# Designs tried in a protein design run: peptides against a protein of PDB entry 4GXB. Part 42

Target 1, 277 residues: chain A of PDB entry 4GXB
Amino acid sequence: VPTEEVSLEVLLSNGQKVLVNVLTSDQTEDVLEAVAAKLDLPDDLIGYFSLFLVREKEDGAFSFVRKLQEFELPYVSVTSLRSQEYKIVLRKSYWDSAYDDDVMENRVGLNLLYAQTVSDIERGWILVTKEQHRQLKSLQEKVSKKEFLRLAQTLRHYGYLRFDACVADFPEKDCPVVVSAGNSELSLQLRLPGQQLREGSFRVTRMRCWRVTSSVPLPSGSTSSPGRGRGEVRLELAFEYLMSKDRLQWVTITSPQAIMMSICLQSMVDELMVKKS

## One batch from the design tools (peptide; made by RFdiffusion4, then SolubleMPNN)

Design b1_p12_8_s4 (from b1_p12_8 with S6R T12V)
Fold by OpenDDE base, seed 5:
Structure b1_p12_8_s4 (fold): chain B 277 residues (1-277), chain A 12 residues (1-12)
Amino acid sequence: as target 1 above (277 residues)
Amino acid sequence: EFEGSRALPFEV
C-alpha cells in the first residue's frame, strides 16, 4: 500500500469514536500514540492500553477478534477485511487491577477506565447483584468515577474479557459455554438442561500447554455447529489442564475467537512472569 | 490446516 495520510477511526469500549490522522504505513504503536495524543493521555500511560481488532455485532457489542501486533499496520489490517463491521478498539491490556491505581491518577486514564467499566457492566461482562447495580447507578449519577471503579474492582469478573457463546467438550461433549478470560484464568459458564448455572475455573498456572488449530471441513462432510456452513473454517483452542495430582486432561473450546483466547492466555502468563521477576 | 502450541514456563 502506498504511504498516504488517512483518517483512521478508533473506538473506545463504549463506542466513542476517536479520529486520528495517521499514515497508512504507521505501525500499531504509531497509531496507539496518535490515539493517546488525541485523548491527551500521557506517554507514560500508553503502555497500559492496546489496540484490538473487533467485529461489531448487531446489538453494538464487540466480538474481539485479536490484539493488533506490533508489526501490523492497523489501517491495512482493518480495511483489508472489506467490512464495516470490523473496527479497531482501544482497551486496557493488563489484568491485575493493581495497575488501575497508576492509570486512575490521570484524568484521562480515569475516564478511559470508567468508560470501559461502565460498558463492561452494561454488556454483562462484569457480573452484578441488584444491590450492587443500585450502588453503581448511584455513583454513576453522581459522576463519582473513582468510587465507581473502586466498587467495580470488587465485582465478579472485573477486568475479564467475555467471549461470544461457543462450544466446549467439558464437562460434557458439545456443551454450550460462555468463556471469559481474566485474573489468570479461563472461566467457563454453562447451564445444562434442568441445572443451575455452573462455572468452571481453569487457572493458567495449572495449564501445561495450549494450542490453537484451524481446520476446514471436507466438502462432503456435514456440519453440526450452529451458524457454520460446509467448508467454513473451524477454530479450536485446546489446553492440557492439571485436574488433580498427576492427572492431565485436555479441554477443547470450539470458537471463532480461539485466537483471541490464546492471546489472552499468553498475555496473562506474560504478566505473571513479570510479577515473578 | 494450522496448528500452534505454547507451553507454560511454570506450573503451580
Scores: peptide ipSAE 0.026, ipTM 0.691, DockQ to the pose 0.120
Fold by OpenDDE base, seed 3:
Structure b1_p12_8_s4 (fold): chain B 277 residues (1-277), chain A 12 residues (1-12)
Amino acid sequence: as target 1 above (277 residues)
Amino acid sequence: EFEGSRALPFEV
């Protein structure tokens, strides 16, 4: 592709649009730097954020597809999909809330974390009680961003990425689940008929390995999940988990977001390695 | 079918 100057739209978690002038040949870091400059985010805080490819749903919610890699050309990556549903989103890219302290020291960093957290709560990614919700709303009305974040940091699934409803073979075959990644785990929420909401926690430290597979279902084969057309690529994330002493078990998640899940797993592992060093 | 794999860099 010839090198040309283009206007690229990058969204924040709350849907705010950031327009940047970049070259079609600019790599992910170049685009990220352009976004940071547009937002007046300091250079030393750029590393706390990443660009993600997402699919925007009809309700404005984002389905995360993958993190853009360093060698990618964001303009080409998003436009090659030939659908306006695909967007580039800026989001924080660390898991440990302790890193929030570094980001919150800067006004722009604080605003980014605040906007992301508000959005995550509104979308139900962060779980809140009625009383907690009231407290958060009060702080939001007062525009007390630091206090809002401090309270949010104590909430269930703070810092998690929530995925679209999908299917797992745990605890039973073809079980509908909602997967979330964060705090060095995959959380699987499910409700079986006649039962209360259950959560399975799979800590990355107990995963021996994981894999992503892609396959094309045969036309005559198994029941297409409602909403998937015949011939759509099926993605699966499988991980081998230490359930108990000397007991390894494979768990398989069938999801279009299997790649993003694997990226989250690797990212969480990488962060743990940095902390242990 | 395409398969990608990841392993933990450290042992549990």
Scores: peptide ipSAE 0.026, ipTM 0.678, DockQ to the pose 0.134
Fold by OpenDDE base, seed 1:
Parts: C-alpha cells; sequence; structure tokens
Structure b1_p12_8_s4 (fold): chain B 277 residues (1-277), chain A 12 residues (1-12)
C-alpha cells in the first residue's frame, strides 16, 4: 500500500469516535500515539491501553476479534477486511485493577476508565446486584467518576472481557457457555435446563498449556449446527487443565473468538510474570 | 490446522 495520509476512526468502548490523521504506513504504536494526542492522554499512560480489532454487532456491541500487534498497520488491518462492521477500539490492556490507580490520577485516564466501565456495566460484562446498580446510578448522576470506579473495582467480573455465546465440551459435550476472561482466569457461565446459572473458573496458573486450532468441517450429511453455514471455519481453543492432583484434562471451547481468548490468556500470563519479577 | 500453542509454569 502506498504511503498516504488518511483519516482513521478509532472508537472508545462506549462508541465515542476519535478521528486521527495518520499515514497508511503507521504502525500500531504510531496510531496509538496519535489517538493519545487527540485525547490529550499523557505519554506515560499510553502503555496502559491497546488497540483492538472488533466486529460491531447489530445491537452496537463489540465482538473482540484480536489485539493489534506492534508490527501491524492498523489502517490496513481494518480496511483489508472490506466490511464496515470491523472497527478499531481503544481499551485498557492490563488486568490488575491496581494499575487503575496510575491511570485515574490523570483526568483523561480517569475519563477513559470511567467510560469503559460504564459501557461494560451497561453491556452486562460486569455483574451487578440491584443494590449495586442503584449505587452506581447515583454516582453516575453525581458524575463522581473516582467513586464510581472504586465501587466498580469491587464488582464481579470487573476488568473482564466478555465473549459472545459459544460452545464448550465442559461440563458436558456441546454445552452452550458464555466465556469471560479476567483476573488470571477463564470464567465459563452456563445454564443447564431447569438449573440456575453456574460458573466454572479455570485459573491460568492451573493450565499446563493451550492451543488454538482452525478446521473446515467436512460436509457431513448432518445439517449444520444452527448459525454456522457449511464450510465455515471452526476455531477452537483447547487448554489442558489440572482438575485435581495429578489429573490433567483437556477442555475445548469452540468459538470464533478463540484467537482473542488465547491472546487474553497470554496477556494474563505475561502480566503475572511481570508481577513476580 | 494448528494456529498456536502456549505453555507456562503452573501450580503443581
Amino acid sequence: as target 1 above (277 residues)
Amino acid sequence: EFEGSRALPFEV
């Protein structure tokens, strides 16, 4: 692609549009710096955020596809898909809420975290009780952003990424689940017929390994599972988990977001390694 | 098709 100046749209978690003028040859960090400059985010806080490729759903929610890597050209990465559904989103890229303290000391950082958190609550990524919701609403009405975040930090699945409904082979084969990644775990939420919502927690520290695979289903004479056309690429995330003492078991999640899930796993591991050093 | 594999030290 020839080097040209272009206008690139980057979205915040709440759908706010940030337009930046960049070169088609600008790498991820260059674009991130341009976004930071547009928002007046200090340079020392840039590292707490990343650019993500997402697919905007019909309801306006974002399905995270992957994190843009350092060597990528964001303009090319998004435009090459030739679909208006794909967007670039700015989001915080750390997991430990302790890092919020560094970010929220700055007005712009505070605003970014606040907007993201409000959006995550509205989308049901962060789980709230009725009483908590009332408290959050009160704080939002008062525009008490710091207090809002402090309360939010205590909430279930704060800082998690929630994925689209998918399928796992645990606890049963072909079990519909909602996967969320955060706090060094994969949370699998499921509701079996006649049962209450259940949550399984898979801590990354108990995963021996994981892998992502892609396959094209053979034309089996059986009708395609609802929602997948014949010949659609099937992505799977499989991890080997220490279920009990000396008992390893493979768990497989079938999801179009398997790549993003693996990125989350690696990112959580990397952050843990930094903390232990 | 194999796209990627990761391993880490884990709690024994």
Scores: peptide ipSAE 0.026, ipTM 0.698, DockQ to the pose 0.122
Fold by OpenDDE base, seed 2:
Structure b1_p12_8_s4 (fold): chain B 277 residues (1-277), chain A 12 residues (1-12)
Amino acid sequence: as target 1 above (277 residues)
Amino acid sequence: EFEGSRALPFEV
């Protein structure tokens, strides 16, 4: 692709548009820096954020596809998909809420975290009780961003990335689940018929390994699930989990976001490794 | 068909 100056749209978690002028040859970091500059985010805080490729749903929700890698060209990465549904999103890229303290010290960082957190609550990524929701709304009305975040940090699944509803083979085969990644775990939420909501917590520290596989389903004459067109690539994330002492079990998640899930796993592991050093 | 695998520190 010839090097040209282009206007690139980057979205915040709340859908706010940030337009940056970049070169088609600019790498992910270059684009990230351009976004930071546009937002007046200090250079020392850039590392707390990443650019993600997402698919925007009809309702405006984001389905995270993957994190843009360092050597990628964001303009090319998004435009090559030839669909307006794909967007680039800026989001925080750490898991430990302790890092919020660093980011919150800056007005722009605070605003970014606040906007993201509000969005995550609105989207149901962060789980709140009625009372907590009332408190959050009160703080939001007061525009008390720091207090809002402090309260939010105590909430269930704060800092988690929630994925689209998918299927797992745990606890039963072909079980509909909602997967969330955060706090060094994959949380699998499911509701079996007539049962209460259940959550399976899979800590990354108890995963021996994981893999992502892609396959093309053979045209089975049976009505494939209404959401997948004939011949769509099936992605699976499988991880081998220490269920109990000396008992390893494979858990497989079938999801178009399997790649993103694996990226989250790696990212959580990497962060844990940094903390241990 | 593509298969990718990753390993991580395992804490027992």
Scores: peptide ipSAE 0.026, ipTM 0.680, DockQ to the pose 0.143; fails the geometry check

## One batch from the design tools (peptide; made by RFdiffusion4, then SolubleMPNN)

Design b2_p13_1_s1 (from b2_p13_1, 9 letters changed)
Fold by OpenDDE base, seed 1:
Structure b2_p13_1_s1 (fold): chain B 277 residues (1-277), chain A 13 residues (1-13)
Amino acid sequence: as target 1 above (277 residues)
Amino acid sequence: LLVVEEQENPVFE
């Protein structure tokens, strides 16, 4: 790709557009630095954020595809897809809310966390009671960003990434689930017909291993799962989980976001490793 | 079937 100066759009979690002038040859870190400079985010806080490739849904929600890697050229990565639905998004890239303290010390960092958290609540990624929602709205009206975040940090699934509805083989085969990643776990939420919402928690520390597989289903005369055309690539995340003492069981999630789920697992593992060092 | 990624977990307990 010829090196030339281009305008690249990077979105915040709330859909705010940040335009940066970069080279087509700029790597992920170069683009991230350009975004930080545009936002007036200090250099020492850049490491708390990452660039993600997402697919923007019709309602404006983001389906996370993957984190952009260091060697990638963000301009090329997004434009090569030749679809306007794909975007680059800036989001915090750590899991432990303790790191919020470092980010919140800076006005820009505070604003970024606030905007992300508001968006996550609005999208239902963070779970809130009616009373909590009222309190959050009150704080939002007062523009009390620090207090808002402190309350939000106590909420269920704060800091989680929520995925699109998909299918798992747990607790039963072909079970519709909503997966969320955070707090060193995968949370699987499911609602079976006539039943209450159930949640299964899979802690990363109880996963022996995981894998992502890609397959092309054989043309079978049977209608495949709703929403997938015949012959489409099927992505799966499988992990071997310690269900009980000396009992390992494979759990498989079928999702177009299997890669992103794996990235989240690795990221959570990496963060845990840092804490142990 | 193609394995795209396979990881052993170093923090497994």
Scores: peptide ipSAE 0.490, ipTM 0.908, DockQ to the pose 0.781
Fold by OpenDDE base, seed 2:
Structure b2_p13_1_s1 (fold): chain B 277 residues (1-277), chain A 13 residues (1-13)
Amino acid sequence: as target 1 above (277 residues)
Amino acid sequence: LLVVEEQENPVFE
């Protein structure tokens, strides 16, 4: 692609559009810096955020596809898909809420975290009780962003990334689940027939390894689920988990977001390694 | 075609 100046749209979590003028040859960090400059985010806070490729759903929700890598050209990455449903989103890229303290010290950082958190609550990524919701609404009406975030930090799945409904082989084969990544874990929410909502927590420190597999199902003569066209790529995330003392078991998640899940795992591992050092 | 990317976890306890 020839180097040209282009206007690139980057979305915040709440759907706010940030238009930046960049070169088609600008790498991820260059675009991120341009977005930061547009928002008046200080340079020392840029590292707390990343650019993500997402698919915008009909309801306006974002399905995270992957984190843009350093070597990528965001303009090319998004436009090459030739679909308007794909967007670039700015989001915080750390897991430990302690880092919020650094970001919240700056007005722009505070606003970004606030907007993201409001969106995550509205989307049901952060789980709230009725009373908590009332408290959050009150704080939102008062525009008390700091207090709002402090309350939000105590909520279940604060800082988690929620994925689209998918399938896992745990606790049973072909079990429909909703996966969320955060706090150094994968949370699997499931509702078995006739049962209450259950949550399985898989801590990253108990994962010996994980893998992403990409496969093309052979046309098996059996009833293709109506939604999977012949020849669709199946992505799976599998991890070997220490279920109990000296008992390892593989857990496999079948999801188009398997790559994003693996990115989250790696990111959580990386953050833990930094803390141990 | 099967592509497998396996990562060992350095923080496995």
Scores: peptide ipSAE 0.493, ipTM 0.908, DockQ to the pose 0.726
Fold by OpenDDE base, seed 4:
Structure b2_p13_1_s1 (fold): chain B 277 residues (1-277), chain A 13 residues (1-13)
Amino acid sequence: as target 1 above (277 residues)
Amino acid sequence: LLVVEEQENPVFE
């Protein structure tokens, strides 16, 4: 691709647009640095954030597709899809809320975390009670960003990434589930017919391995499930989980976001490895 | 076509 200067739009979690002038040949880190400079984020905090490829839904919600890799060209990665629904989003890229302390010391870092957290609450990614919601709204009205974040850090699924509704084979075959990744786990929320909402927690430390499978259904003359058009790629994330002592079981999630889920798993593993070292 | 990427977990306990 010829090197040209282009305007690239990068979104924050709340939909705020950051326009940066970059080269088409700029790699992910170069673009990230440009975004940081535009926001006046100091260099020492850049590493706490990453660029993600997302699909913007009709309601403005973001479906995370994947994290942009270091050697990618963000401009090419997003424009090659030839659809305006695809966007680049800046989001924090760590899981342990302890790292918030470093980021919050800076005004810009604080603002980024605040904007992300507000968005996550509004989208239902962070789970709040009515009373907690009232407290958060009060703090938001006062523009008490630090206090808002401190309260938010105590909330269920703070720092989690929520995926689109999908299907898992656990606890039963073809169970509709909502998967969230965070705090070194995959949380599977499900409601079986006639039952209350259940949550399964799958800790990364109890996963022996995981895999992403991409398959094209063979035109078997049998009626493919109503809704999968002929030729759609099926993505699955499967992990082998230690259910109990000496009992491993495979859990399979069927989702277009299987790749993003695997990226989250790897990222959580990487962070745990750093802490053990 | 089946593409399988399997990752072993180094933090498995």
Scores: peptide ipSAE 0.491, ipTM 0.907, DockQ to the pose 0.748
Fold by OpenDDE base, seed 3:
Order: sequence, then C-alpha cells, then structure tokens
Structure b2_p13_1_s1 (fold): chain B 277 residues (1-277), chain A 13 residues (1-13)
Amino acid sequence: as target 1 above (277 residues)
Amino acid sequence: LLVVEEQENPVFE
C-alpha cells in the first residue's frame, strides 16, 4: 500500500469518535500516539491503553475480534476487511484495577476510564444490582467521575471483557455460555434448562496451558450446527484446568472470538508475571 | 484443515 495521509476513525468504548490524521504506513503505536495526542492524553499514560479491532453489532455493541499488534498497520487492518462494521476501538489494556489510580490522576485518563466504565455497565459487562445502578446513576448525574469509578471498581466483573454468547463443552457438551475475561480468570455463565444462572470461574493460575484451534469442517453429512454455513472456519479455545488436586481436565470453548479470548489469557498472564517480578 | 496454537502457562500453580 502506498504511503498516504489518511483520516482514521478510532472509537472510544462509548462510541465517541476520535478522528486522527495518520499515514497508511503508521504502525499501531504510531496510531495510538496520534489518538493520545488528539485526546491530550499524556505520553506516560499511553501504555495503559491499546487499540482493538472490533465488529460493531446491529445494536451498536462491540464484538472484540483481536488486539492490534505492534507490527500491524491499523488503517490497513481495518480497511482490508472491506466492511464498515469493523472498527478500531481504544480501551484500557490492563486488568488490575490498581492501575486505575495512575490513570485517574490525569483528567483525560479519568475521562477515558469513566466513559469505558459507563459503557461497560450499559452493555451489561459489569454486573450491577438495582441499588448499585441507582447509586451509579446518581453519581453520573452529579458528574462525579472519581466516585463513580470507585464504586464501579467494587462491582462484579469490573474490568472484564464480555464475549458474545458461544458454546462450551463444560459442564456438559454443547452448553450455551457467556464468557467473560478479567481478574485473572475466565468466567463462564450458563443457564441449563430448568436451572438458575450459574457461573464457572476458571482462574488463570490453574490453567496449565491453553490452545486455539482453527478448523474447516469437511462437508461431511454431519449436522452442521444450525448457525454456521458450510465451510465456515470453526475456532475453539481449549484450556487444561486443574479441577482438583492432581486432576486436570480440558475445557473447550467454541467461539469466533477464540483468538480474542487467547489474547486476554496471554495478557492476564503477562500482567501476573509483571507482578511476580 | 487444522491449526493448533498451544501456550504453556508460566504462572500455573
């Protein structure tokens, strides 16, 4: 692709548009710096955020596809998909809420965290009770961003990334689940027929390994799952989990977001490694 | 066609 100056749209979690002028040859960090500059985010806070490729759903929600890698050219990465549903989103890229303290010290950082948190609550990524919701709304009306975040930090699944509904083989085969990644775990929410909503928590520290599998189903006469056309790539995330003492079990999640899930796992592992260091 | 990428977890306990 010839090097040209282009206008690139980067979205915040709340859908706010940030337009930046970049080169088609600018790498992810270059674009991130341009976004930071446009927002007046200090350079020392850039590392707390990343650019993500997402698919915008019909309801305006974002389905995270993957984190843009350092070597990528964001303009090319998004435009090569030839679909307007794909967007680049700026989001915080750390898991430990303790890092919020660093980001919140800056007005722009505070605003970014606030906007993201509001969006995550609105989208149901952060789970709130009715009372908590009332409190949050009150704080939002007062525009008390710091207090809002402090309350939000105590909420269930704060800082989690929620994935689209998918299928897992746990606790039963072909079980519909909603997966969320955060707090060094994968949370699998499921509702079995006639049962209440239950959550399986899989801590990263109890995962021996994980793998992503990409497969193309052979046109064998096997009943294609009703939602996938013939020839669609099937992605799976599998992890080997320590269920009990000396008992490892594989758990497999079938999801088009398996890559993103694996990125989250790696990111959580990386952050844990930094803390151990 | 099958592609497998497996990662060992260094923080496994």
Scores: peptide ipSAE 0.492, ipTM 0.907, DockQ to the pose 0.752

Design b2_p13_1_s2 (from b2_p13_1, 7 letters changed)
Fold by OpenDDE base, seed 2:
Structure b2_p13_1_s2 (fold): chain B 277 residues (1-277), chain A 13 residues (1-13)
Amino acid sequence: as target 1 above (277 residues)
Amino acid sequence: MLVLEERENPVFE
């Protein structure tokens, strides 16, 4: 692609559009810096955010595809897909809520966290009770952003990334599940026939290893993934989990977002390693 | 089947 100046649209979590003028040859960090400058976000806070490739669903929600890597050219990465559904989104890229304190000290950082959190609640990524919802709405009406965030930080799945409904082989084969990543875990919400909603927690510190695989099922084989026909490419995330003392078991998630799940796992591992150093 | 990524976890306990 020839180097030229282009207008690139980057979305915030709430769908707010940020237009930046960049070069087609600008890498991810260059684009991120341009977005930060446009928003008047200080340089020392840029590292708390990342650019993500997402697919915008019909309801306006975002299905996260992957984090843009450092070597990528965001303009090329998004336009090469030749679909208006694909967008670039700015989102915070750390897991420990303690880092919110650093970001909240700045007006722009505070606004970004607030907008993201409101969106996550509205989309059901953060789980709230009726009473908590009332309290949040009251704070939102008062535009008390700091207080809103402090309350939100106490909520279930605060800071989690929620994935589209998919399938896992745990606790049984072909179980429909909703996966969320956060707080150094993968949370699997599932409903078995005749059962109430259940949540399984898989802590990253109990995962020995994980892998992402791609396969094409045989025409004679059954399709385990909803909405996929025979012979379609299937992505899977598999991890070996310490279920109990000295008992390892593989868990496999079949999802088009398997790559994004792996990125989240690696990101959580990286953050934990930093804390241990 | 193609393995796209495989990772050992350094924070495994």
Scores: peptide ipSAE 0.603, ipTM 0.963, DockQ to the pose 0.756
Fold by OpenDDE base, seed 5:
Structure b2_p13_1_s2 (fold): chain B 277 residues (1-277), chain A 13 residues (1-13)
Amino acid sequence: as target 1 above (277 residues)
Amino acid sequence: MLVLEERENPVFE
């Protein structure tokens, strides 16, 4: 691709548009720096954020596809898909809420975390009770961003990424689940017929290994799922989990976002490794 | 079936 100056749109988690002038040859970090400069985010806080490729759904929600890698060209990565539904999103890229303290010290960092948190609550990624929701709304009306974040940090699934509804083989085969990644775990939420909502927590420290696989299902005459075309690639994330003492069991999640789930696992592992050093 | 990625977990306990 010839090097040209272009206008690139980068979205915040709340859908706010940030337009930056970049070169088509600019790598992920170059684009991230341009976005930071446009927002007046200081250089020492750039490392707390990353660029993600997402698919915007009809309801305006974002389905995370993958984190943009260091050597990627964001302009090429998004435009090569030839669909306006694909967007580049800026989001915080750490898991431990303790790092919020560093980001919140800066006005721009505070605003980014606030906007992301408001959006995550509105989209149901962060789980709130009725009373908590009332308290959050009161703080939002007062524009008390620091107090809002302090309360939000105590909420269930704060800092988690929520994936689209998918299928797992746990606790039963072909069980519909909603997967969320955060706090060094994968949370699988499920509702079986006639039962209450259940959550299975899979801590990263109890995963021996994981893998992502791709397969093309054989045309079986009874394709029960009308939405999967005859040649659609199936992605799966499988991990071997220590269920109890000396008992390992494979858990498999079938999802188009299996790659993104794996990226989250690796990112959580990397952060844990830093804490151990 | 194609294996796209396989990782051993260094923080496994």
Scores: peptide ipSAE 0.606, ipTM 0.964, DockQ to the pose 0.781
Fold by OpenDDE base, seed 1:
Structure b2_p13_1_s2 (fold): chain B 277 residues (1-277), chain A 13 residues (1-13)
Amino acid sequence: as target 1 above (277 residues)
Amino acid sequence: MLVLEERENPVFE
C-alpha cells in the first residue's frame, strides 16, 4: 500500500472517538503513540495499553476479534475488511490490577481506566450486586474516579474480557456458555435448562497446552449450531486441563473468538512469566 | 481441520 497520510479513528471502550493523523504505513506502535499523544497520555504509560480489532454489534457492544500485532498496519488491518462494523479500540492490556496503581497516578490514565471500567460494568462484564451497583452509581455521580476504581477492583470479574455467547463441550457436549478471560483463568458460565447459573473456572497454570483449529463443517444437517450457516468456518479453542491429580482432559470451546481467547491465554501466560522473572 | 496455533504452557504446574 502506498504511503499516505490518513485520518484514523480509534475508539475507547465507551465508544468515544479519537481521531489521529497517521501514515498508512504506520505500524501498531506508531498508531498507539499517536493515540497517546492525542490523549496526552505520557510515554511511560503507553505500554499498559494495546490496540484491538473489534466488531461493533448493533447495540454498540464490542466483539473482540484480536489484538493488533506489532508488525501490523492498523489502517490496513481495519480497512481491508471493508465493513464499517470493524473498529480499532484502545484498551488496557494487562491483567494484574496492581498495575492500575501506576496508570492511575496520571490523570489521563485514570480517565482511561475509569471509562473502561464504567463500560465493562454497563455491559455486564464486571459482575455487581445490587448494593455494589448503588455504591458505584453514587461514586459516578460524584465523579470520584479513584474511589470508583478502588471499589471496582474488588468486584467479580474486574479486569476480565467477556466474549460472546458460544458453545463448549464442558460439562456436556454442545453446552451454551459465556466465556470470560481474566485473573489467569478462563471462566465458563452456563445455565442449563431449569438450573441455576454455573461457573467453571479453568486456571491457566493447570493448562498443559492449548490450540486453535479451523474447520469447515460437513454439510450434515444435524450439527448446525444456532446461528451458523451451512459452510461457515468453525473456530475452536481446545486446551488440555489438569482436572485432578494425574488426570488431563481436553476442553473445547467453539467460538468465532477462539483466536482472541488464545491471545488472552498467551497474554496471561506472558504476564505470569514476567512475575516469575 | 487446520491447526492455526498450538502452544505448550511454560507456567503449567
Scores: peptide ipSAE 0.606, ipTM 0.964, DockQ to the pose 0.785
Fold by OpenDDE base, seed 4:
Parts: sequence; C-alpha cells; structure tokens
Structure b2_p13_1_s2 (fold): chain B 277 residues (1-277), chain A 13 residues (1-13)
Amino acid sequence: as target 1 above (277 residues)
Amino acid sequence: MLVLEERENPVFE
C-alpha cells in the first residue's frame, strides 16, 4: 500500500470516536501514539493500552477479533476487511487492577478507565447486583469517577473480556457457554435448559498448554450448529487443564473468537511471568 | 484440521 495520509477512526469502549491523522504505513504503535496524543494521554501511560480489532454488532456491542500486533498497519488491517462493521478499539491491556492506580493518577487515564468500566457494566461484562448497580448509578450521576472505579474494582469480572456465546465440550459435549477472560482465568458460564447458571473457572496457572485449531466441518447430515453454512471454518481453542492432582483433561471451546481467547491467555501468562520475575 | 497455534505454558504449576 502506498504511503498516504489518511484519517483513521479509533473507538473507545463506549463507542466514543477518536479521529487521528496517520499514514497508511504507520504501524500499531504509531497509531497508538497518535491516539494518545489526540486524547492528551501522557507517553508513560501508552503502554497500558492496546488497539484491538473488533466487529461492531447491530446493538453497538463489540465482538473482539484480535489485538493488533506491533508489525501491523492498523489502517490496512481494518480496511482490508471491507466492512464497516469492523472497528479499531482502544482498551486497557493489562489484567491486574493494581495497574489502575498508575493510570488513574492521570486525568485522561482516569477518564479512559471510567468510560471503559461504565461500558463494561452496561454491556453486562461486569456482573453487578441490584444494590451495586444502584450505588454505581449514584456515583455516575455525581460523576465521581475515582469512587466509581474503586467500587467497580471489587465487582465480579471486573477487568474481564466477555466473548460471544459459543460452545464447549465441558462439562458436557456441545454445551452452550459464555466465556470471559480475566484475573488469570477463563470463566465459562453456562445455563442449560431448566438449570441454574453454572460457572467453571479455569485458572491459567493450571493450564499446561493450549492450542488454536482451524477445521472445515464435513457435511454431516445433522446441522449441529444452526447458522453455520456449508464450508464455514471452525475455530477451536483447546487447553489441557489440571483438573485434580495428576489428572489432566483437555477442554475445547468452539468459537470464532478462539484466536482472541488465545491472545488473552498469552497476555495473562505474560503478565504473570513479569510478576514472577 | 490445522493447528494455528500451540503453546506450552511457562507458568503452569
């Protein structure tokens, strides 16, 4: 792609648009710096955020596709998909809420975390009780961003990334699940017909390994998954999990977001390694 | 089936 100056739209988690003028040849970090400059985010806080490729749903929700890598050209990455549904989103890229303290010290950082958190709550990514919701709304009305975040940090699935509904082979074959990644785990929530909500927590430290696979399902006469056309590529994330002492079991998640799930796993592992060193 | 990624976990305990 020839080098040309272009206007690139980057969204915040809440859908706020940030327009930046960049070169088509600008790499991910260059674009991130441009976004930071536009927002007046200081350079020392840039590393707490990343750019993500997402698909915007009709309801405005984001389905995360992947994190943009350093070598990528965000303009090319998003425009090559030739669909306006695909967007670039700025989001915090760390898992430990302790890092919020660093980000919150800056007005812009605080605003970014606040906007993201509000959005995550509104989208149901962060789970809240009725009472907690009331408290959060009160703080939101008062625009008490710091207090809002402090309360939010205590909430279930704070800092998690929620994926689209998918299928897993745990606890049983072909179980519909909602996967969330955060706090060094994958949370699998499922509600079978007539049953209560169940959650399986898979800590990253108990995963021996994981893999992402791609396959084309053979036309079996049984259309197992409604909506998948013939020849549609199936992505799966599989991880080998230590269920109990000396008992490893493979868990497989079938999801178009398998790549993003893997990225999250790697990111959580990386963060844990930093803490361990 | 294609394996797109396979990773050993260095923080496995």
Scores: peptide ipSAE 0.605, ipTM 0.964, DockQ to the pose 0.764

